# Peptides against a protein of PDB entry 4U39, part 34

Target 1, 302 residues: chain A of PDB entry 4U39
Amino acid sequence: SIKVIGVGGGGNNAVNRMIENEVQGVEYIAVNTDAQALNLSKAEVKMQIGAKLTRGLGAGANPEVGKKAAEESKEQIEEALKGADMVFVTAGMGGGTGTGAAPVIAQIAKDLGALTVGVVTRPFTFEGRKRQLQAAGGISAMKEAVDTLIVIPNDRILEIVDKNTPMLEAFREADNVLRQGVQGISDLIATPGLINLDFADVKTIMSNKGSALMGIGIATGENRAAEAAKKAISSPLLEAAIDGAQGVLMNITGGTNLSLYEVQEAADIVASASDQDVNMIFGSVINENLKDEIVVTVIATG

## One batch from the design tools (peptide; aimed at target 1 L260 D268 S272)

Design b2_p17_7 (made by RFdiffusion4)
Pose (drawn by RFdiffusion4):
Formats: structure tokens, sequence, C-alpha cells
Structure b2_p17_7 (pose): chain A 294 residues (1-190, 197-206, 209-302), chain P 17 residues (1-17)
């Protein structure tokens, strides 16, 4: 019983993307103060929060509103989260609802005893000072409210995509990366949570590599361990979760080769949760998701 | 489906196969 909660607009898209990618084994909850944006969620459960406070008009990039909105809906949320063994709280930081509400929601989930993993994006630098400041204040709050917070620096999306990809696609990729963050774990739980719990505190950074071709598992792993999303050296990690995903042509040669690349770059006595998952919708593509904690 | 799963140290994972 793992629940992925998209909070605010940032999470709304990630949840949508996850659903779009048919990510299995999770119950999705889209939570928003913005009734209009929420009605775009492909989530079966759409939780409008702060209905009294925001009247479906959203938080206006005011984290305080997203927070008060979440606090207002404190009871509605627990009801939705009860029974969750694990709650992914996925949100965009810098907003109102995502920045405000996610900590409230993730804390509720944490109090509910669920393994609370928050997976959020730090706003692009270009989103400006307000976005940056609020997320920083917000990411700070997410850390206090989750077991593990995987923070995806959107600015690093721009290093990854072609220099000329329009902004719209840059935001879109941030959504996918958020989805890639949650799927990278949720695909490994579809197992004693104390395992993953022992891997889940402090902040966490993740990396992704995608490759195709003859030498792809290594290409993907190398890209994953060196990826701009992954800002710090993995040898600094106390725990590492590794997810390898490929087509039905995923061989153990490829799997271990990528595992060897990720492993060598990690500490030798590192705790690791490693999985490889077959995605029939993949052909020659292979995706390595690496999440380091420490 | 899962092709391979492990919960272990990096050295054990490197020498798994």
Amino acid sequence: SIKVIGVGGGGNNAVNRMIENEVQGVEYIAVNTDAQALNLSKAEVKMQIGAKLTRGLGAGANPEVGKKAAEESKEQIEEALKGADMVFVTAGMGGGTGTGAAPVIAQIAKDLGALTVGVVTRPFTFEGRKRQLQAAGGISAMKEAVDTLIVIPNDRILEIVDKNTPMLEAFREADNVLRQGVQGISDLIALDFADVKTIMKGSALMGIGIATGENRAAEAAKKAISSPLLEAAIDGAQGVLMNITGGTNLSLYEVQEAADIVASASDQDVNMIFGSVINENLKDEIVVTVIATG
Amino acid sequence: SVLQFAVMTAAELKNLL
C-alpha cells in the first residue's frame, strides 16, 4: 500500500506523468488548492485542499496559503493516507501549494507511520527569486517532514536537455524527472520496508541515465552516476538505491555491468537497494535511476 | 517484472555475478 501524492501543480504533473507512464502498484492522490488545475489530474483521487481558504483558486504561490490550505484539510488528508505503508509526497517547490502543503501532507504521512519519501523539484533558477526563496524555505520544511527527501534541482535539467529546448519542454522534463524519481523507487515495491526504511535520512540526490545501443547499460549507468541531477559524489552516500529498467532484452550482463559502475562509484560498505525492472514498453532504451542518501 | 533484486553492500553487489 504505497501512495504517491502529487501536491500542488508540480506534483500534479508528476502524478499525471506517472499515470501516463502506467507506473504500477501505487495509489495516486492529486492534492491541490487550485480546483481548476486539480481537475486536470489523472489521479483517481483528487483532493482539493483549502477549499474554504482558497475557494478552488489555489494558493497563489504563497506557501503559507498552501500550508493553511493543507492544515484546513488536515483531516481529509489523513483519511486519504491511512493505510499507506509508504507515501511519496511529490511536489514542486517554490509554489504555494507544493511548497506549503507538501510538508503538511508528508508530515501527516510520517505521523501515520508510512515511509514518507518526498520527491520534489527545486525551481529553475529562472523562475526567479520568489520561487527560489520559497522552495528553499519549503525544501527546508520538507526535510523536517519526510523520512527521505529526494530533491531534484531543475536547474540541472537545463544541463541535460539540448541547450535550445524551449522552456515549456524544460518544465515538462522536470515533471518527468519527478516521475522518474518516484518510479525509480516505486517500481522496486510492486520486501521489508525496514530495508528501504534503513535507506530512507538527511537529504537525497538522484541521477538518471538513459541510453540505447550495444554498450547501453554502462552508458546508462555512467550517465546516471554522473548526471547533473546528481549533484554530489556518490562516494559521499551512506545509502544508495539503484534501479535498472530496460526492455525484455535486459540481460544480467547489462544489469551487473551497470551495477558494477554504480557500485564502484559508491563506497564499498555502502548499503544498497538495487533492482532491475523490465519495462515491456522499452525497446533498446535502458534507464538507470540512482538515488543516493548521504 | 524484476530481473534482479538485491539488498546488500556495494562490494557484495559488485561481486554478485

Design b2_p17_7_s1 (made by RFdiffusion4, then SolubleMPNN; from b2_p17_7, 6 letters changed)
Fold by OpenDDE base, seed 3:
Structure b2_p17_7_s1 (fold): chain B 302 residues (1-302), chain A 17 residues (1-17)
Amino acid sequence: as target 1 above (302 residues)
Amino acid sequence: MILLFFVGTAKELKNLL
């Protein structure tokens, strides 16, 4: 089974966005130290952590409180993650709960023998130096606790959105990018297809790879597949070129009009931008909600 | 629904396409 665990405010917003976009084949868990915020989760499983420590009043933007809250609730986290083959741990780094609890939860998932993937954001520079320093510590702790850690640099979202985008919409786009990172992987595993992906192949590419980068490309029109692939490999979210990766996971998602030619064209572009000996997983997904759009997601591991 | 799936090297993929 695949479980997605949203940790703290940003992680829970991302999980809500996944549920709203009907991401299939995954179980959703919301974790928070704030009981009021947790009640707004759309997840079936809602877990308040650190109830004795915080009294449901949140972590006060202190990662040490988030950490201790997860440690207090270890047995509850273990029971919620039990029997998962794969666990996605999603969080916004720089806060109290997400930064402190996500590494503890990730370690619990890994100790249970699940393939553990972190999908986390770095805070925007405008959130201030304290948030950035807290996020750096949380990301370092996540890297040790996961098999693969996808880090989304929120400041790079400002390169793909309009300059007049309100701050609230920039945070919503960060939640959407977290969704795309989880969905880009989960759809390849959880979606029935003509060819079944062996979960062993996913493990080979994602186990003990450390940091990963994600690129996303979206396009429409006659050359939409090639344009989406080119946008994905040159995405501002990619802090490095994909040619240095040890593994590449590629998802091509389109509507019912997605052609084999478009899939081949997009796959060739990404494979040509990758190292020749890179271990690659490629999948094409039909999403009926995509009319004329193609979405290419590239995850570079290692 | 997954229409196409590939596992292998980028070189193997380019040779298949």
Scores: peptide ipSAE 0.304, ipTM 0.880, DockQ to the pose 0.821
OpenDDE base, seeds 1, 2, 4, 5: peptide ipSAE 0.300, 0.298, 0.288, 0.287; ipTM 0.878, 0.878, 0.873, 0.873

Design b2_p17_7_s2 (made by RFdiffusion4, then SolubleMPNN; from b2_p17_7, 7 letters changed)
Fold by OpenDDE base, seed 2:
Structure b2_p17_7_s2 (fold): chain B 302 residues (1-302), chain A 17 residues (1-17)
Amino acid sequence: as target 1 above (302 residues)
Amino acid sequence: MILLFFVGTAEELRNLL
């Protein structure tokens, strides 16, 4: 089974966005120290952590409180994660609960033998130096606790959105990018297809790979596949080129009009931009909610 | 619905395409 755990405010917003976009084949768990915020989660499983420590009042933007809250609730987290083959841990880094609790939850998942993937954001520079410093500590702790850690640099989201985009929409786009990172992988495993991907192949590419980068490309029109693939490999969200990666996961998602030729064209572009010996997983997904749009997601591991 | 999968090296993929 695949479990997605949203940790703290940003992680729970991302989980809500996944549920709203009908990401299938996964179990959603919302984790928070704030009981009021947790009640607003759309997740079926809602877990309050650190109830004794915080009394449901949240972590006060302190990562040490988030950490201790997860440690207090370890047995409850273990029970909720038991029997998962894969665990996604999603959080906005720089806060109290997400930054402190996400590494503890990830370690619990890993200790249970699940393939543990972190999908986290770095805060925007405008959120201030304190959040950046807290995020750096949390990301370091996540790297030790996961098999693969996808880090989304929120400042790079400002390069893909309109310059006039309101701050609230930039946060919504960060939640959407977190969704795309989880969905880009989970759809390859959990979506019924003509060919099923073996979970063992995903485990081989994602186990003990450390940091990962994600690129996204979206396009429409006659050359949409090639354009989407080129946008994905040159995405501002990629802090480095995909050359030198130890593994590449590629998801090509289109509507019912997605052609085999378009899939081949996009796959060739990504493969040609990758090292010759890089281990690749490629998958094509039909999403009926996509009309003329193709979405290419690339995850470079290692 | 997933239509196609590939698992292998980038070189193997390029040779298949």
Scores: peptide ipSAE 0.280, ipTM 0.863, DockQ to the pose 0.805
OpenDDE base, seeds 1, 3, 4, 5: peptide ipSAE 0.268, 0.250, 0.253, 0.235; ipTM 0.856, 0.853, 0.852, 0.839

Design b2_p17_7_s3 (made by RFdiffusion4, then SolubleMPNN; from b2_p17_7, 5 letters changed)
Fold by OpenDDE base, seed 1:
Structure b2_p17_7_s3 (fold): chain B 302 residues (1-302), chain A 17 residues (1-17)
Amino acid sequence: as target 1 above (302 residues)
Amino acid sequence: MILLFFVGTAAELKNLL
């Protein structure tokens, strides 16, 4: 089974966005120290952590409180994660709960033998230096606790949105990018297909790989596959070129009109931009909600 | 629905395409 755990405010917003986009084949768990914020989650499983420590009032933007809250609730977290083959831990880094609790939850998942993937954001520069420093500490702790850590630099989201985009919409786009990172992997595993990917192959590419980067490309029109692939490999979200990666996961998602030729063209572009000896997983997904769009997601590991 | 999977090297993928 695949479990997605949203940790703290940013992680729970991302989980809500995943549920709203009908990401299938995954179980959703919302974790928070703030009981009022947790009640706004759309997840079926809602877990309040650190109830004795915080009294449901949240972590006060302190990562040490978030950490201790997860430690207090360890047995409950273990029970909720039991029997998962894969666990996605999603959080906005820089806050109290997400930054402190996500590494603890990730370690619990890893200790249970789940393939543990972190999908986290760095805060925007406008959130201030304190959040950036807290996020750096949380990201370091996540790297030790996960098999793969996808880090999304929120400031790079400002390069893919209009300059007049309201601050609230920039946060919504961060939630959407977190969704795309989880969905780009989970669809390869959880979506029934003509050929199923062996979960062992995913484990080989993602186990103990450390940090990962994600690129996303979206396009429409006659050359949409090639354009989406080119946008993915040149994505502002990629802090480095994909040619230095030890592994590449590629998801090509289109509507019911996605052709084999389009899949082949997009795959060739990404493979051409990668090292020749890089271990690749490629998958093509049909999403009936995509009409004329192709979405290419590239995850570079290592 | 998933249509196609590939697992291998980028070079192997290019040779398959």
Scores: peptide ipSAE 0.293, ipTM 0.872, DockQ to the pose 0.802
OpenDDE base, seeds 2, 3, 4, 5: peptide ipSAE 0.286, 0.287, 0.277, 0.273; ipTM 0.874, 0.873, 0.869, 0.868

Design b2_p17_7_s4 (made by RFdiffusion4, then SolubleMPNN; from b2_p17_7, 7 letters changed)
Fold by OpenDDE base, seed 1:
Structure b2_p17_7_s4 (fold): chain B 302 residues (1-302), chain A 17 residues (1-17)
Amino acid sequence: as target 1 above (302 residues)
Amino acid sequence: MILFFFVGTAAELRNAL
């Protein structure tokens, strides 16, 4: 089974966005120290952590409170994660709960023998230096606790949105990018297909790989597959070129009109931009909610 | 629905495509 655990405000917003986009084949868990914020989660499983420590009032933007809250609730977290083959831990780094609790939750998942993937954001520069420093500490702790850590630099989202985009929409786009990172992997595993991916192959590419980067490309029109692939490998979200990666996961998602030729064209572009000896997982997914769009997601590990 | 899936090296993928 695949579990997605959203930790703190940013993680829970991402989980809500995943549920709203009908990401299938995963169980959703919302974790927070703030009981009021947790009540706004759309997740089936809602877990308040650190109830004794915080009294449901949140972590006060202190990562140490988030950490202690997860430690207090360890047994409950273990029970909720038990039997998962894969666990996605999603959080916005720089806050109290997400930054402190996500590494603890990730370690619990890893200790249970789940393939543990972090999908986290760095705060925007405008959120201030304190959040950036807290995020750096949380990311460091996540690297030790996960098999793969996808880090999304929120400032790079500002390069893919209009300059007039309201701050609230930039946060919504960060939630959407977190969704795309989880969905890009989970759809390869959990979506029934003509050819199923062996979960062992995913483990080989993602186990103990450390940091990962994600690129996303979306396009429409006659050359949409090639354009989406080119956008993915040149994505502002990629802080480095994919040719330095030890592993590449590629998801090509299209509507019911997705052709084998389009799949081949997009795959060739990404493979051509990768090191020749890189271990690659490629999958194509049909999403009936996509009309004329192709979405290419590339995850570079190592 | 997954239409196509590949596991291998980037070079193997290029040769398969």
Scores: peptide ipSAE 0.371, ipTM 0.899, DockQ to the pose 0.811
OpenDDE base, seeds 2, 3, 4, 5: peptide ipSAE 0.366, 0.366, 0.356, 0.350; ipTM 0.899, 0.898, 0.894, 0.893

Design b2_p17_8 (made by RFdiffusion4)
Pose (drawn by RFdiffusion4):
Structure b2_p17_8 (pose): chain A 294 residues (1-190, 197-206, 209-302), chain P 17 residues (1-17)
Amino acid sequence: SIKVIGVGGGGNNAVNRMIENEVQGVEYIAVNTDAQALNLSKAEVKMQIGAKLTRGLGAGANPEVGKKAAEESKEQIEEALKGADMVFVTAGMGGGTGTGAAPVIAQIAKDLGALTVGVVTRPFTFEGRKRQLQAAGGISAMKEAVDTLIVIPNDRILEIVDKNTPMLEAFREADNVLRQGVQGISDLIALDFADVKTIMKGSALMGIGIATGENRAAEAAKKAISSPLLEAAIDGAQGVLMNITGGTNLSLYEVQEAADIVASASDQDVNMIFGSVINENLKDEIVVTVIATG
Amino acid sequence: AEVFLVGTRDEVLDKLR
């Protein structure tokens, strides 16, 4: 019983993307103060929060509103989260709802005893001061409210995509990366949560590599461990979760070769949750998701 | 290949090998 909660617009898209990618084994909850944006969620459960406060008009990039909105809907949320073994709280930080409400929601989930993993994006630098400041204040709050917070620096999306990809695609990729963050774990729980729990405090950074071809598992792993999303050296990690995903042509040779690359770059005595998952919708593509904690 | 492993690095690599 793992629940992925998209909070605010940032999470709304990630949840949509997850659903779009048919990510299995999770119950999705899209939570928003913005009734209009929420009605775009492909989530079966659409929770409008702060209905009294925001009247479906959203938080206006005011985290305080997203927070008060979440606090107002404190009871509606717990009801939706009860029975969750694990809650992914996915949101965009810098907003109102995502920045405000996610900590409230993730804290509720944490109090509910669920393994609360917040997976959020820090706003692109270009989103400006307000976005940066609010997320920083917000990411700070997400850390206090989750067991593990995987923070995806959107600015690093721009290093990854072609220098000329339009902004719209840059935001889109941030959504996918958020999806890639949650799927990277949720695909490994579709298992004693104490395992993953022992891997879940402090902040977390993740990396992704995608490759195709003859030497792809290594190409993917190398790209994953060196990825711009992954800002710090993995040898600094106390725990590492590794997810290898490929087509039905995923060989153990490829799997371990990538595991060897991720492993050699991690500490020797590192705790590790490693999985490889077959995605029939993949052909020659392989995706390594690496999440380091420490 | 689809595998799931939990352990230290050397334990994971030994199981894979």

Design b2_p17_8_s1 (made by RFdiffusion4, then SolubleMPNN; from b2_p17_8, 5 letters changed)
Fold by OpenDDE base, seed 5:
Structure b2_p17_8_s1 (fold): chain B 302 residues (1-302), chain A 17 residues (1-17)
Amino acid sequence: as target 1 above (302 residues)
Amino acid sequence: MEVLLVGTKDEVLAALR
């Protein structure tokens, strides 16, 4: 089974966005120290952590409170994650609960023998230096606790959105990029296709790989597959080129009009941008909600 | 939502030919 655990406010917003976009084949768990915020989650499983420590009043933007809250609730987290083959831990870094509890939850998942993937954001520079420093500590702790860590630099979202984009929409786009990171991987595993990967192949690419990079490309029109693939491998979300990666996960998602030619063209572009010795997993996904759009997601590991 | 092909680069490219 695949479980997605949203940790704190940012992680729970991302989980809500995943549920709203009907990400299939995964179980959703919302975790928070704030009981009122947790009640707003759309997740089927809602877990309040650190009830004795925080009394449901949240972590007060203190990562140490978030950490201790997860430690207090360890047995409850273990029971909720039990039997998962894969666990996605999603959070906005820089806050109290997400920054402190996400590494503890990730370690619990890993200790249970699940393939543990972190998908987290760095705060925007405008959220201030304190959040950035807290996020750096949380990301460091996540890197030790996961098999693969995808870090989304929120400031790079400002390069892909309009300059007039309201702050609230920039946070919604961060939630959407978190969704795309989880969905880009989960769709490759959770949905039966004509050709199915063994979960062992996913483990080979994602186990103990450390930090991963994510690129996203979206395009429409006659050359949409090639354009989306080129945008993905040159995405502002990539902190480095994919040519140095040891593994690549590629997802091409299109509407019912997605052709085998478009799939091949996009795969050839990503493959040509990768080293010959790169372990590549590729998936082709039909999403009926996409009309003329193609979405290419590239996750580079190693 | 339907996944058509999931595989290694070589497996998927072979299936597309």
Scores: peptide ipSAE 0.293, ipTM 0.848, DockQ to the pose 0.406
OpenDDE base, seeds 1, 2, 3, 4: peptide ipSAE 0.037, 0.236, 0.027, 0.025; ipTM 0.680, 0.819, 0.564, 0.663

Design b2_p17_8_s2 (made by RFdiffusion4, then SolubleMPNN; from b2_p17_8, 6 letters changed)
Fold by OpenDDE base, seed 2:
Structure b2_p17_8_s2 (fold): chain B 302 residues (1-302), chain A 17 residues (1-17)
Amino acid sequence: as target 1 above (302 residues)
Amino acid sequence: MEVLLVGTKEEVLAALR
């Protein structure tokens, strides 16, 4: 089974966004120290952590409280994650619960033998130096606790969105990028296709790879496949080029009009931008909610 | 949602031929 665990406010917003976008074949778990915020989760499984420590009042933006809350609730987390083949841990870094609890939850998942993937955001620079420093500590702890860690630099979202985009919409886009990071992988595994991916191949690409890079490209029109692929490999979300990556996961998502030619064209572009000896997994996904758009997601590992 | 093709580079390229 595949489990997605949203940790703290940002992680739970991302999980809500995944549920709203009908991300299939995954089980959702919402984790928070704030009981009121947790009640707003759309996840089937809702877990309050650190009930004794916090009394449901949240972590007070302190990562050490988030950490201790997860440690207090270790047995409950273990039971919720038991039997998962893969666990996505999603969180916004820089806060209390997400920053502190996500590494503990990730380590629990890894110790249970699940392929553990972190999908986390760095805070925007405008959220202030304290959040950036807390996020750096949380990301470091996540890197030790996961097989693969996708770090989304929120400041790079400002390069994708219009300059007039309201701050609230920039946060919603961060939640959407978290969704795309999880969905881009989970759709390849959880949804039956003409060719089924062996989960062993995913393990080979993602196990003990450390930090991963994520690129997204979206395009419309006659050259939409090529344009989306080119945008993905040159995405502002990429902190480096994908040419040095040991592994690549590619998702090509289109509407019902997605052609095999478009899939091939996009795959060839990403393959040509990758190392010659790269382990590449790619998939083609039909999303009926997409009209004329193609979305290419590239995750580079190693 | 439907997944058409998922696999290694070699498998998917083989299926597209």
Scores: peptide ipSAE 0.250, ipTM 0.842, DockQ to the pose 0.387
OpenDDE base, seeds 1, 3, 4, 5: peptide ipSAE 0.066, 0.034, 0.027, 0.234; ipTM 0.735, 0.638, 0.615, 0.801

Design b2_p17_8_s3 (made by RFdiffusion4, then SolubleMPNN; from b2_p17_8, 5 letters changed; failed a check: a repeat of another design)
Amino acid sequence: MEVLLVGTKQEVLDALR

Design b2_p17_8_s4 (made by RFdiffusion4, then SolubleMPNN; from b2_p17_8, 6 letters changed)
Fold by OpenDDE base, seed 1:
Structure b2_p17_8_s4 (fold): chain B 302 residues (1-302), chain A 17 residues (1-17)
Amino acid sequence: as target 1 above (302 residues)
Amino acid sequence: MEVLLVGTKQEVLEALR
């Protein structure tokens, strides 16, 4: 089974976005120290952590409170994660709960023997230096606790949105990028395709790989597959080129009009941008909610 | 939502032929 655990405000917003986009084949868990914020979660499983420590009033933007809250609730977290083959831990880094609790939750998942993937954001520069410093500490702790850590630099989202985009929409786009990172992987595993991927192949690419990079490309029109693939491998979300990666996960998602030719063209572009000896997992997904759009997600590991 | 093809690069490219 695949579990997605949203930790704190940003993680829970991402989980809500995943549920709204009908990301299938995963169980959703919302974790927070703030009981009022937790009530706004759409997740089936809602867990308040650190109830004794925080009394449901949240972590006060202190990562140490978030950490202690997860430690207090360790047994409950273990029970909720038990039997998962894979666990996605999603959080917005820089806050109290997400920054402090996500590494503890990730370690619990890893200790249970789940393939543990972190999908987290760095705060926008406008959120201030304190949040950036807290996020750096949380990301460091996540690297030790996960098999693979995808770090999304929120400032790079500002390069893919209109300059007039309201701050609230920039946060919604961060939630959407977190969704795309989780969904891009989970769709490859959770849904039987014409070719079934062995979960062992996913483990080979993702186990103990440390930091991963994610690129996303979206395009429409006659060359949409090639354009989406080119945008993915040159995505502003990529802090480096994918050519040095030991592993690549590629997802191409299109509407019902996605052709085998488009799938092949996109795969060839990503493959040509990767090392010849790269372990590549590829999947093609039909999403009926996509009309003329193709979405290519590339995750580079190693 | 339907997943059409999932596999290694080689497996997918072979299935697309």
Scores: peptide ipSAE 0.129, ipTM 0.753, DockQ to the pose 0.393
OpenDDE base, seeds 2, 3, 4, 5: peptide ipSAE 0.077, 0.053, 0.053, 0.032; ipTM 0.693, 0.677, 0.701, 0.684

## One batch from the design tools (peptide; aimed at target 1 D187 L197)

Design b2_p18_1 (made by RFdiffusion4)
Pose (drawn by RFdiffusion4):
Structure b2_p18_1 (pose): chain A 294 residues (1-190, 197-206, 209-302), chain P 18 residues (1-18)
Amino acid sequence: SIKVIGVGGGGNNAVNRMIENEVQGVEYIAVNTDAQALNLSKAEVKMQIGAKLTRGLGAGANPEVGKKAAEESKEQIEEALKGADMVFVTAGMGGGTGTGAAPVIAQIAKDLGALTVGVVTRPFTFEGRKRQLQAAGGISAMKEAVDTLIVIPNDRILEIVDKNTPMLEAFREADNVLRQGVQGISDLIALDFADVKTIMKGSALMGIGIATGENRAAEAAKKAISSPLLEAAIDGAQGVLMNITGGTNLSLYEVQEAADIVASASDQDVNMIFGSVINENLKDEIVVTVIATG
Amino acid sequence: MQATVQVYENGKLVKTYS
């Protein structure tokens, strides 16, 4: 019983993308103060929060509103989250709802005893000061409210995509990366949560590599451990979760080769949750999702 | 969907799930 909660617009897209990618084994909850944007969520559960406060008009990039909105819907949320063994709280930080509400929601989930993993994107630098400041204040709050907070620096999306990909695609990739963050874990729980719990505090950074071809598992792992999303050296990690995903042609040679690359870059006595998952919709593509905690 | 998950503690494999 793992629930992925998209909070605000940032999470709304990630949840959509997760659903679009048919990520299995999770119950999705899209939470928004913005009734219009929420109605775009492909989530079966659409929770409008702050209905009294925002009248479906959203939080206006005011985290205080997203917060008061979440506090207003404190009871509706717990009801939706009860029974969750694990709650992914996925949101865009810098907004109002995502920045405000996610900590309220993630804290509720944490109090509910669920393994609360918040997976958020820090706004692109170009989103400006307000976005940066609010997320920082927001990311700070997400850390106090979750067991593990995987923070995806959107600015690093720009290093990854072609220098000329339009902004719209840059935001889109942030959504996918958020999806890639949650799927990278949720695919490994579809298992004693104390295992993953022992891996889940402090902040967490993740990396992703995608590769195709003859030497792809290594190419993917190398790209994953060196990825711009992953800002710090992995040897600094106390715990590392590795996810290897490929087509039905995923060989153990490829799997361990990538594991060896990720492992050698991590501390030798590191705790590790490692999985490889077959995605029939993949052909020659292979995706290594690496999440380091420490 | 098919998956294999391995758990390591102190660099040693302690669990495997499939």

Design b2_p18_1_s1 (made by RFdiffusion4, then SolubleMPNN; from b2_p18_1, 5 letters changed)
Fold by OpenDDE base, seed 2:
Structure b2_p18_1_s1 (fold): chain B 302 residues (1-302), chain A 18 residues (1-18)
Amino acid sequence: as target 1 above (302 residues)
Amino acid sequence: MKVTVQVYRNGKLVATYE
């Protein structure tokens, strides 16, 4: 089974966005120290952590409280994650619960033998220096606790969105990018009954790889596949080029008119931008809600 | 939502899911 665990406010917002977009083949778990915020989750499984420590009042933006809350609830987290083949841990770094609890939860998942993937955000610069410093500590702890860590630099989202985008929309876009990171992987393996065959390949690419890079490209028109692929490999979300990546996961999502030729063209572009000996797995996804749009998601590891 | 997934390994189609 594939489990997605949203940790704290940002993680739970991302999980809500995943549920709203009908990401299939995954089980959703919402984790928070704030009981009121947790009640707003759309996840089937809602877990309050640190109930004794926080009394449901949240972590007060203190990562140490988030950490201790997860430690208090370790047995409950273990039970919720038991039997998972893969665990996505998603969080917004810089806060109390997400920053502190996500590494603990990730370590629990890894210790249970699950392929553990972190998909987290760095805070926007406008959220202030304190959040950036807290996020750096949380990201460092996540890197030690996961097989692969995808870090979304929120400031780079501002390069993709319109300059006039309201602050609230920038946060929504961060949630959407977290969704795309999880969905880009889960769609490749979440098909009922065949997880084991494709999961072995994903495990080869993602196990003990440390930091991963994520790029997204969107395009329309006659050359949409090539354009989307080019945008993905040059995405502002990439903190570095993918040319040294030994493993690549690529998702190509299009409408009902997505052709095999377009899929192959996009794959060739991404492969050419990767290591010569790259182990690439790519999938095409038909989304009937997409018209002429193609979305290419690239996750580069190694 | 109807999602069709085609999985390719090293440029070869290995699975199609509906």
Scores: peptide ipSAE 0.064, ipTM 0.697, DockQ to the pose 0.306
OpenDDE base, seeds 1, 3, 4, 5: peptide ipSAE 0.026, 0.008, 0.034, 0.035; ipTM 0.609, 0.390, 0.575, 0.631; seed 1 fails the geometry check

